# Peptides against a protein of PDB entry 6B4J: the designs that were tried, part 7

Target 1, 315 residues: chain A of PDB entry 6B4J
Amino acid sequence: DITMQWYQQLQDASMQCVLTFEGLTNSKDSQAKKIKMDLQKAATIPVSQISTIAGSKLKEIFDKIHSLLSGKPVQSGGRSVSVTLNPQGLDFVQYKLAEKFVKQGEEEVASHHEAAFPIAVVASGIWELHPRVGDLILAHLHKKCPYSVPFYPTFKEGMALEDYQRMLGYQVKDSKVEQQDNFLKRMSGMIRLYAAIIQLRWPYGNRQEIHPHGLNHGWRWLAQILNMEPLSDVTATLLFDFLEVCGNALMKQYQVQFWKMLILIKEDYFPRIEAITSSGQMGSFIRLKQFLEKCLQHKDIPVPKGFLTSSFWRS

## One batch from the design tools (peptide; aimed at target 1 L264)

Design b1_p10_3 (made by RFdiffusion4)
Pose (drawn by RFdiffusion4):
Structure b1_p10_3 (pose): chain A 315 residues (1-315), chain P 10 residues (1-10)
Amino acid sequence: as target 1 above (315 residues)
Amino acid sequence: SPPVSFPLPS
């Protein structure tokens, strides 16, 4: 409940932000749409530019967002734009910027697991300078993936199925329901991004402040889900690509206590899945063992493929 | 098997 109460605090706090700018979106004038158009344009593209080429140019995207959020003018396609145009624009750009980070994790990181780090460092950096944006990221990240909270949505009695699948985060339309394959990845990329944000810190600016969403939330996540019964395919998958991304940082921080948590899922939580998962979905549960059978005996969890090296920073 | 819990280390 401590988590479910905190879960609601962010959710209804985001709905307050959905209403604070109410009128900027619900506007049909010509100028009214041009403004709404130029802001969401110059605020959600720099996030899409976040590449793995170099940290040198990765700073441009960070500065371009810091200037845009802090109110300074920002060069956009054509003429420069700024938030000072409208008082509602700041509380609007922070909304659209937050969704983009989760959205970049939704599409890009789900397919390309290594792009989770160059995106997370910009987000873990912007979260410091502007905490308000972070709560909005924890808002969108949580609804689109309640498994990141982590809380498994229970079945409410007397309700149709299509109603329930939407609560699980499946993308559904009038008649189309998102397949399970093209769904499982959209969740992987989300918590792979979440598993990256909590362990990375923006290097520049020399800040003595602390990580806004510390690695502590990585421990509670593993603990909060390992104390409850696992879902068939969702848990064994998400439990793997979270440890592959953040298992190295947790091993260093919580040295022995983290190992105890691993020799638990090996002999106490693995059986909790072998029966729950049918023979047609053991694919995820198998990768989870192949991951640990090594790590347990190697006494090491490989650094995540795609970690930003020193060469990436200087260069 | 019963649930096992891990509190946050200090």

Design b1_p10_3_s1 (made by RFdiffusion4, then SolubleMPNN; from b1_p10_3, 3 letters changed)
Fold by OpenDDE base, seed 1:
Structure b1_p10_3_s1 (fold): chain B 315 residues (1-315), chain A 10 residues (1-10)
Amino acid sequence: as target 1 above (315 residues)
Amino acid sequence: VPPVYFPLPE
């Protein structure tokens, strides 16, 4: 399977990245520890400051992240911080930055769906300038949410149940698996972030170039999902999340082909979801149903709430 | 990047 080979290559590259900066992360030297903490803060704090308040503030955050990745000194915690402070600094910062973007999907977007757009536009813009950060975003995203690939992890003989649960994206703490509602909430946040990334371009970049991971990956994702057996609750939830965030963009890009896809979802795939939906899971099912019916009835998919307008960039 | 496959819906 070429998709699984690609996934494994991403994971291998991510693991290799971790090994590359192991000297920095495992150092017992007090100065190295200080540098590590400063670099980690410099990489992650700007991402946490992303908000829907003003385009000017978002630009400042972007410029700070880009400056850091470009080897320029940035102010963080009252100190001048640069990736040049350690030979492994750049790899470490790229990894931690990518991890933080995905974490914002898992946490912030999961709780506040509208936050997907400002986070995604920064991530997309940084990805355009720093492809390695993009690959690491995918590695982190796909590991935490295999449904974003999509694939379903398989239980192998001799595997611990907890390890399998983690592969499925569940958090397991003290031998207790995460509740399904919390699991789906986190998966939803990551899918929504991904759906936003693939459609957004940083407005101050070279938009003449192709998107590094654009809407064609959204089409691929839908096509692959439809070729898979649905999972109870998971498929209905994530399919809705994906279509709510990027359905309008896909409609504009693929037009008639997209509508044919949407009809296929409603007529052929939706009954398969229904067949595996229990009475306790009807919420996600009904939400997807209502969304599909409204879109097909109106022959339109609404622009998602929180989509960044021209007025946002002038603020 | 995996190859982009565009199956035409029936």
Scores: peptide ipSAE 0.039, ipTM 0.683, DockQ to the pose 0.128
OpenDDE base, seeds 2, 3, 4, 5: peptide ipSAE 0.033, 0.035, 0.029, 0.033; ipTM 0.720, 0.648, 0.649, 0.652

Design b1_p10_3_s2 (made by RFdiffusion4, then SolubleMPNN; from b1_p10_3, 3 letters changed)
Fold by OpenDDE base, seed 1:
Structure b1_p10_3_s2 (fold): chain B 315 residues (1-315), chain A 10 residues (1-10)
Amino acid sequence: as target 1 above (315 residues)
Amino acid sequence: VPPVYFPLPP
């Protein structure tokens, strides 16, 4: 399976990255520990500051992240911080930055869906300038949310149940698996972030270049999902999340082909979802149903709430 | 990058 090979390559690259900066992370030296913490803060704090308030503030955050990745000194916690402080500093920062973007999907977007867009546009813009960060974003995203690939992890003989649950994206703490509602909430956040990334371009970049991971990957994702057996509650939830965020963009890009896909979802795939939906899972099912029916009836996909407008960039 | 598989809807 080509998709699984690609997924494994991403994971291998991510693991190799971790090994590359292991000297920095495992150092017992007090100075190295300080550098590590300073770099970690410099990489992650700007991402946490991303908000829907003003385009100018978002640009400042972007410029700070880009400067850090470019080997320039940045101010963080009252200190001048640079990836040049350690030979492994750049790899470490790229990894932690990518991890933080995915965490914002998992946490912030999960709780506030509109936050997907400002986070995604920064992530997309950084990805254009720093492809390795993009690959690491995918590695982190796909590991935490295999449904973003998409694939369903398989239980192997001799595997611990907890390890399998973690592979499925569940958090397992003290031998207790995460509740399904919390699991789906986190998965939703990550899918929404991904759906936003693939459609957004940083407005101050070179727009002549092809998006490093554009809407064609969204089309691929939909196609692959439709070729898979639906999962109870999961498929209805994530399919809705994906279409709500990037359906309008896909409609504009693929036009008639998109509508054919949407009809296929409603007429062929949706009954398969229904067949595996229990009475306790009707919420996600009904939400997807209503969305599909509304879109087909109106022959339009609404622009998602929180989509960044020209007025945002002038603020 | 996985090849963009555009399955035409049947």
Scores: peptide ipSAE 0.032, ipTM 0.645, DockQ to the pose 0.129
OpenDDE base, seeds 2, 3, 4, 5: peptide ipSAE 0.029, 0.028, 0.028, 0.021; ipTM 0.688, 0.640, 0.643, 0.615

Design b1_p10_3_s3 (made by RFdiffusion4, then SolubleMPNN; from b1_p10_3, 4 letters changed)
Fold by OpenDDE base, seed 5:
Structure b1_p10_3_s3 (fold): chain B 315 residues (1-315), chain A 10 residues (1-10)
Amino acid sequence: as target 1 above (315 residues)
Amino acid sequence: VKPVVFPLPP
């Protein structure tokens, strides 16, 4: 399976990255520990500062991240920090940065859907300049949300239930599995972030270049989802999240083909989702149904709330 | 790259 091979390759690359900077992360030396913490803060704090407030602030954040990845010194916590402070500094920063982007999907976007767009445009722009960060974003995303690949992890003989739950994307802490609503909320955030990344380009980059992970991957994702058996509650939730965020962009890109796909969802895939939807899970199903019916009726998919406009970039 | 053709409805 080509999809699973791709998944595994990204996971292997991520694991190899971790091994590469193990010396930095496992060091008992006080100076190395300080450098590690400084680099971690320098990589993650700017991402946490991403907001919908002003385009100028977003540019400053982008420039800071790019400078750090380029080996330039940046100010963090009142100190000058550079990836050159340690031979493993760049790999560590790339990994932690990618992890933080996905975490913002998992946390910030999960709670505030409109936050997907400013985070995604920075991620896309950084990915364009630093492809390894993009691969690591995918690796982190795929690991936390296998539905972003998409694939459904299977229970293997001898596997602990908790490990299977983690593979499915659930958090398990102190032998307690995450509640379904919290799980779906986190998955939604990550899918929404992904759906935003694949359609957005950093406006100050070289727009002549092809998007490093563009809408063709969105089309692939939809095609793969439709070729899979639906999962109870999960499929209806994430399909809605995806289409709400990138449906307008897909419509513009694929036009008639996109509408044929939506009709296929309505006519062929909805009955399959309905068949596995319990009475307690009808909320997600109804939401998806109403969204698609509205879109098909109006022959339009609205621009998602929070989409970045020209006025944002002038602020 | 073969466009990922949505499976034609059967």
Scores: peptide ipSAE 0.040, ipTM 0.655, DockQ to the pose 0.128
OpenDDE base, seeds 1, 2, 3, 4: peptide ipSAE 0.035, 0.036, 0.034, 0.035; ipTM 0.644, 0.681, 0.674, 0.659

Design b1_p10_4 (made by RFdiffusion4)
Pose (drawn by RFdiffusion4):
Structure b1_p10_4 (pose): chain A 315 residues (1-315), chain P 10 residues (1-10)
Amino acid sequence: as target 1 above (315 residues)
Amino acid sequence: SPPHHFPLPP
């Protein structure tokens, strides 16, 4: 409940933000749409540019967003734009910027697991300078992936199925329901991004402040889900690509206590899945063992493939 | 099997 209460605090807090700019979106004038068009454009593209080439140019995207959020003018396609044009623009750009980070994790990181880090450092950095943006990321991240909270949505009695699948985060339309394969990845990329944000810190600016969403939330996540019964395919998958990304940082921080948590899922939580999962979906549960059978004996969890090296920063 | 609870270490 402590989590479910905190879960609601962010959700209805985001709905307050959906209404604070109410009128900027619900506007049909010509100029009214041009403004809504140029802001969302110059605020959600720099996030899409976030690449793995170098941290040198990765700063440009960070500065371009810091200037845009802090109110300074920002060079856009054609003429420069700024938030000072409209008082509702700030509380609007922070909304669309937050959704983009999760959206970049939704599409890109789900397919390309290594791009989770160069995106997370910009997000973990912007979260410091502007905490309001972070709560909005925790808002969108949580609804689109309630498994990141983590809370498994229970079945409410007397309701149709298509109604329930939407609560699980499946993308559904009038007649189309998102397949399970093209769904499972959308969740992986989201928590792989979440597993990266909590362990990374923006290096530049020399800040003595603390990480806004500390690695502590990584411990609670593993603990909060390992104390409840696992879902068949979802848990064994998400439980793997979270440890592959953040298992190295947790091993260093919570040295022995983390290893105890691992020798638990090896002999107490693995059986909790072997029966729950049918023979047609053991694919996820198998990768989870192949991951631990090594890590437990190697006494090490490999650093996530795609970690930003020193070379990446200087270069 | 019964659940296992891991509190946050200090």

Design b1_p10_4_s1 (made by RFdiffusion4, then SolubleMPNN; from b1_p10_4, 3 letters changed)
Fold by OpenDDE base, seed 3:
Structure b1_p10_4_s1 (fold): chain B 315 residues (1-315), chain A 10 residues (1-10)
Amino acid sequence: as target 1 above (315 residues)
Amino acid sequence: LPPVVFPLPP
């Protein structure tokens, strides 16, 4: 399975990255601990500052992240911080930055769907300049949300139930599994972020180059989902999230082929989703149905709420 | 973009 090989390669690369900076993370030296904390803050704080408020502020955040990854000193917590402070500093920062982007998907985007776009455009622009950050974003995303690959983790003989729940993307704390609504909310946030990344380009970069992880991956994701058996509540929820965020972009890119795919979802895939949908889970199914019916009726996919306009970049 | 044949094989 090519998809599973790709998944495993990204996980192996992520694990190898962790091993590479193990000296920095496991150091008992007070100076190394200080450097680690400074680098972690320098990598993560700018991402947390991303907002829908102004394009100028977004550019400042991008420039700060890019400067840090380029080995330039940046101001963080009132101190000058550089990845050159430790030989493992760059690997550590790339890993933590990628982790933070995905975390903004599961937290900020989960609560505020419109936040997907400013986060995604920064992530896309950084990925274009720093491909390793992009691979690590995918690795973190795939680990937290296997549905972003997509694949469904299987229960293996002898596996603890909690470990299987974690593989499915559930949070398990103190032997308590996350509630289904919270789980779906986090998964939705990560899928929405991913759907935004694959369609957005940083406007101040060299736009002549191909998107490092563009809409072709969106088409692949949809094709893979439709070739899989639906999961109760999960498939209807995430398919809606994905299409709401990137459906307009996919429509523009793939034209007639995109509409054929939507018809296939309505005519062939809906009955399969419905067959596994309980009365208590009908909400996600109805929402997807209404969205697709509206889009097919109007022969248009609306631009998603929060999409970055020219006025945003002039602010 | 190469024509994406839909559905893609599993």
Scores: peptide ipSAE 0.026, ipTM 0.669, DockQ to the pose 0.103
OpenDDE base, seeds 1, 2, 4, 5: peptide ipSAE 0.024, 0.024, 0.025, 0.024; ipTM 0.667, 0.668, 0.676, 0.666

Design b1_p10_4_s2 (made by RFdiffusion4, then SolubleMPNN; from b1_p10_4, 3 letters changed)
Fold by OpenDDE base, seed 2:
Structure b1_p10_4_s2 (fold): chain B 315 residues (1-315), chain A 10 residues (1-10)
Amino acid sequence: as target 1 above (315 residues)
Amino acid sequence: LPPVYFPLPP
């Protein structure tokens, strides 16, 4: 399976990255520990500062992240921090930055769906300039949310249940598995972030260049989902999330082909979702149903709430 | 990821 091979390659590259900076992460030296913490803060704090408030602030955050990745010193926590402070600094920062972007999908976007757009546009812009960060974003995203690939992890004989649950994307702490609602909320956030990334371009970059991970990947994702058996609650939830965020962009890009796909979803795939939906899971199902029906009736997919407008960039 | 394109039915 080509998709699984690619997934594995991403995970291997991510693991190799971790091994590359293990000296920095495992160092007992006080100076190395300080550098590590400073670099970690420099990589992650700017991402946490991303908000829907002002385009100018978003640009400042972008510039700071880009400067850090470019080997320039940046101010973090009242200190000058540079990836040049340690030979493993760049790899570490790239990894932690990518991890933080995905974590913002998992946490911030999960709770505030509109936050997907400002986070995604920064991530997309950074990815354009720093492709390794993009690969690491995918690695983190796909590991935490296999449904973003998409694939369904399989239980292997002899596997611990907890390990299987983790492979499925569940958090397991102190032998307690995450509640389904929280799980779906996190998965939704990550899917929404992904759906936003694939459609957004940093407005201050060279937008004439090809998107490093554009809408063609969204089309692929939908195609793959439709060729998979639906999962109870998961498919209805994530399909809705994906279409709500990037459906308008896909409609504009693929036009007639998109509508054919949407009809296929409604007529062929949706009944399959219905067949596996229990009475307790009707919420996600009904939400998807209403969305599809409305879109087909109006022959339009609305621009998602939180989509960044020209007025945002002038603020 | 090499795009795996599944053509839509006509």
Scores: peptide ipSAE 0.030, ipTM 0.670, DockQ to the pose 0.135
OpenDDE base, seeds 1, 3, 4, 5: peptide ipSAE 0.028, 0.027, 0.026, 0.023; ipTM 0.654, 0.666, 0.674, 0.652

Design b1_p10_4_s3 (made by RFdiffusion4, then SolubleMPNN; from b1_p10_4, 3 letters changed)
Fold by OpenDDE base, seed 2:
Structure b1_p10_4_s3 (fold): chain B 315 residues (1-315), chain A 10 residues (1-10)
Amino acid sequence: as target 1 above (315 residues)
Amino acid sequence: MPPVYFPLPP
C-alpha cells in the first residue's frame, strides 16, 4: 500500500528527527537544558499567540517564526534565542514547532473551530518556506489522527489494548481511555486544521507558486474516505468537519466533479453510514445529513465561519 | 505523498 508506505516514511523521518536532537533533549548540562527550554519556548509560544483578532498580529507571529527558522535571533521570554545556539537547535525547533501546530488543532481548534483558519494560514506559509516543518506537521498530524491519512489502525495479535487505543488516536492515561466525545472533539480539531491548511496561502508569500500541500490532497482524502468502510460516529463526524471547512474551496476548485462526489456521498456512502449509526450517535449523523441536504438543495457550500477576509488582513 | 486518485463514476 503506497499510502501506508508514505505514512511510514513520514513517521520514520519524524523518529529520525527526534534521534537527531536527542543530545539536546537528554543533556544533563545546565547550559544545554537552558538552551533547550529557550528554543522550545521560542518555537511554541508564537503559535499559541495566534488569534483571530488582527492580521497585523498574525504577520508579526509569522515573521517571528520564520526568523527563528532562518537562524536569526528572536526575542523570547526576554532573551535572545537562536537555533544556532546548539547544532541540533534547528531540528529541535522544527520538530517542536510542527508538534505545536498540530497540538493547536487538537486543543484550540477542537474547542474553537474558527481558530483553524489563522493557525492554518501561518502553518501553510511556514510550510511554503520550510518544507521540513510541513513534513513534520504531517507526521504529527497523521500519528495523532490516523483518520487524516486516512487509514484505520489494525489490532495485531499480542498487542496491548492500550497501545491499540493509542494507535486509534485515543489518549490513555493511568489505564483510563479517553471518552468518545473528547476523542472525537480532538480528531475534529485536527481534521479542521488540516482542511484549512490545504486551502490557505499566506497572503504575503509568493502565491503564484504551487501550494506545498494543496486541495489535491483534500480531494485525495475524500476519495480515500469514500473507498473505506465507514466507522461508527467517526466517519460522520470527520466527513462533516472536513466538508464544512474546505467544501467551499473544493467546490470552487473542482466544480462539477465536486458535485458529483457530493452526490455520491449523499446517495451511496451516506446510507452506509446510516447502517452503522446507533441511536446514541444520531447527532453526528443528523448533522452530516442536514449539511449534505442543504448543500445539494442550494447548490452551494457556504464559506466556513472564521474564514479570513480582506478586512482581517487590513486590521 | 504520492497522489492516489480514484475516478468518480460518470
Scores: peptide ipSAE 0.034, ipTM 0.684, DockQ to the pose 0.133
OpenDDE base, seeds 1, 3, 4, 5: peptide ipSAE 0.030, 0.031, 0.030, 0.029; ipTM 0.659, 0.646, 0.655, 0.660

Design b1_p10_4_s4 (made by RFdiffusion4, then SolubleMPNN; from b1_p10_4, 3 letters changed)
Fold by OpenDDE base, seed 3:
Structure b1_p10_4_s4 (fold): chain B 315 residues (1-315), chain A 10 residues (1-10)
Amino acid sequence: as target 1 above (315 residues)
Amino acid sequence: IPPVVFPLPP
């Protein structure tokens, strides 16, 4: 399975990255601990500052992240911080930055769907300049949300139930599994972020180059989802999230093929989703149905709420 | 972008 090989390669690369900077993370030296904390803050705080407010502020955040990854000193917490402070500093920062982007998907985007776009455009622009950050974004995303690959983790003989729940993307704390609504909310946020990344380009970069992880991966994702058996509530929820965010971009890119795919969902895939949908889970199914019916009726996919306009970049 | 044949093989 090529998809599973790709998944495993990204996880192996991520694990190797962690091993590479273990000296920095496991150091008992006071100075190394200080450097670690400074680098962690420098990598993560700018991402948390991303907002829908102004394009100028977004550019400042991008420039700061890019400067840090380029080995330039940046101001963080009132101190000058550079990845050159430790030989493992760059690997650590790339890992933590990628982790933070995905975390903004599961937290900020989960609560505020419109936040997907400013986060995604920064992530896309950084990925274009720093491919390793992009691979690590995918690794973190795939680990937290296997549905972003997509694949459904299988229960293996002898596996603890909690470990299987974690593989499915559930949070398990103190032997308590996350509630289904919270789980789906986090998964939705990560899928929405991913759907935004694959369609957005940083406007101040070299736009002549191909997107490092573009809409072709969105098409692949849809194809893979439709070739899989649906999961109760999960498939209807995430398919809606994905199409709401990137459906307009996919429509523009793939034209007639995109509409054929939507018809296939309505005519062939809906009955399969419905067959596994309980009365208590009908909400996600109905929402997807209404969205697709509206789009097919109007022969248009609306531009998603929060999509970055020219006026945003002039602010 | 080459036309992606839909559905893609699993």
Scores: peptide ipSAE 0.029, ipTM 0.654, DockQ to the pose 0.103
OpenDDE base, seeds 1, 2, 4, 5: peptide ipSAE 0.027, 0.028, 0.026, 0.027; ipTM 0.660, 0.665, 0.672, 0.663

Design b1_p10_5 (made by RFdiffusion4; failed a check: a repeat of another design)
Pose (drawn by RFdiffusion4):
Structure b1_p10_5 (pose): chain A 315 residues (1-315), chain P 10 residues (1-10)
Amino acid sequence: as target 1 above (315 residues)
Amino acid sequence: SEFEELEELV
């Protein structure tokens, strides 16, 4: 409940932000749409540019967003634009910027697991300078993936199925329901991004402040889901690509206590899945063992493939 | 129980 209460605090807090700018979106004038167009454009593209080439140019995207959010003018396609044009623009850009980070994790990181880090450091940095943006990230990240909270949505009695699948985060339209394959990845990329944000820190600016969403939330996540019965395919998958990304940082921080948590899922939580999962979906549960059978005996969890090296930062 | 103890750690 402590989590479910905190879960609601962010959600209805985001709905307050959906209404604070109410009128900027619900506007049909010519100039009214041009403004709504230029802001969302110059605020959601720099996030899409976030590449793995170098941290040198990764700073440009960070600065371009810091200037845009802090109110300074920002060079856009054609003429320069700024938030000072409209008082509602700031509380609007923060909304659309937050969704883009999760969205970039939704599409890109799901397919390309390594791009989770160059995106997370810009987000873990922008979270420091502007905490309001972070709560909005925790807002969207939580609804599109309630498994990141983590809370498994229970079945409410007397309701149709298509109503329930939407609560699980499946993308559904009038007649189309998102397949399970093209769904499981959209969740993986989301918590792989979440597992990266909590362990990374923006290096530049020399800040003595603390990580806004510390690695502590990585411990509670593993603990909060390992205490409850696992879902068949979702848990064994998400439990793997979270440890692959953040299992190295947790091993260093909570040295022995983290190992105890691992030799538990090896002999106490693995059986909790072998019966729950049918023979047609053991694919995820198998990767989870192949991951631990090594890590437990190697006494090490490999650093995540795609970690930003020193070469990446200087270069 | 070991899970609950570990959950209460942090």

Design b1_p10_5_s1 (made by RFdiffusion4, then SolubleMPNN; from b1_p10_5, 4 letters changed)
Fold by OpenDDE base, seed 1:
Formats: sequence, C-alpha cells, structure tokens
Structure b1_p10_5_s1 (fold): chain B 315 residues (1-315), chain A 10 residues (1-10)
Amino acid sequence: as target 1 above (315 residues)
Amino acid sequence: KEMEELLNLV
C-alpha cells in the first residue's frame, strides 16, 4: 500500500530526527541541559502565543519562528537563543516546533475550533520556508491521529490491548484508556488543524509557489476515507470536522467534482455509516447528515467560523 | 483527470 509506505517513511524520518539530537536530549551536562531548555522554549512559546487577536501579532510570531529556524538569534525568556548553540540544535528545534503545532491541534483547536486558522496559516507559512518542519508536522499528526492519513490501525495477534489503543490514538495512563468523548475531541482538533493547513497560505510569502501540502491532499483524504469501511462514531465525527473546515475551499477548487463527491457521500456512504451506528452514537451521524444535506440543498458550503479575512491582516 | 480518476475509484 503506497499510503502506508509513505506513512512509514514519515515515521522513520521522524525517528531518525530524534536519534540525531539524542546527544542533546540525553546529555547530563549542565550547559547542554540549559541549551536544550532554552531551545525548547524558543521553539514552543511562540506557537502557544498564536491567537486570533491581530494579524500584526501573528506576523511577529511567524518572523520569530522563521528567524530561529534560519539560525538567527531570538529573544526567549530574557535570553538570546540560537540553534547554533549546539550542533543538534536545529534538528531539535524543528522537531519540537512541529510537535507543538500538532499539540495545539490536539489541545487548543480541540477546545476552540476557530483557533485552527491562525495556527494553520503560521504552520503552512513555516512549512513553505522549512520543508523539514512540514514533514515532521505530518509525522507527529499521523502518529497521533492515524485517521488523518487516513488508515485504521489493525489489532495483530500477540499485541497488547494498550498498545493497540495507543495506535488508534487513545491516551492510556495507568492502564486506563481515555474516554471516547475526550478521544474524539482531540482527534477532531487535529483533523481541523490539518484541514486548515492544506488550504491556507501565508500572505507574506511567495504565493506563486505551489502549496507544499495543498488541497489535493484534502481530495485524496476524502477519496481514501470513502474507500474505507466507516468506523463507528469516528468516521462521522471526523468527516464532519474536515468538511466544515475545508469544504468551502474544496468546493471552490474542485467545483462540479466536489459536488459529485458530496452526492456520493450522501447516497453511498451514509447508509454504510448508519448501518454501524448505534442509537447512542447517532448524534455524530445526524450532525454530518444535516450539514451535508444543508450544503446540497443550498448548493453552497459556508466559510468556516474563524476563517482569516483581509481585515485580520490589516489589524 | 487525476482528481476525476480518484472519484471513480470510490
């Protein structure tokens, strides 16, 4: 399977990155520990500061992240920090930055769906300038949310139940699996972030270049989901999240082809989802059905709440 | 063409 090979290559590259900076992460040297912490803060704090408040503030955050990745010194925690402070500093920062973007999907976007757009536009813009960060974003995203690939991890003979649950994206702590509602909330946040990334371009970049991971990946994702058997509650939830965030962009890009796909979802895929949906899980399916039927009826998909307008960039 | 082919695979 080409998709699984691509997924494995991303995971292998991510693992290789971790091995590359292992000297920095495992060092017992006091100075190395200090550098590690300073670099980690410099990589992650700007991402946590991303908000919907002002475009000017978002630009400052972007410029700071880009400067750090470019080997320039940045101010962090009252100190001048540079990736040049350690030979493994750049690899470490790229990894931690990518991890933090995905974590913002998992935490911030999960709780505040509109936060997907400012996070995604920064991530997309950084990805254009630093492709390795983009690959690491995908590696982190797909590992935490296999449904973003998409694929469904299978239980293998001899596998521990907890390991299978983790492969499915569940958090398992002290032999307790995460509740389904919390799991779906985190997966929803990551899918929404992904759906925002594939459609957004940093407005101050070279827009003549092709998006490094654009809407064609959104189309591929939908096609692959439709070719898979639905999972109870998961498929209906994430398909809704994806279409709510990037459906308008896909409609504009693919026009008639996109409407054909929505008809296919309604006519061929909804019966398959309904067949596996229990009465207690019908809420997610109903939400998806109502959304899609409304879009078909109105012949339009609304612009998602939180979408960045020209007025945002002038603020 | 590629996108239409993907739809036809569904």
Scores: peptide ipSAE 0.032, ipTM 0.732, DockQ to the pose 0.268
OpenDDE base, seeds 2, 3, 4, 5: peptide ipSAE 0.031, 0.030, 0.032, 0.030; ipTM 0.736, 0.735, 0.735, 0.731

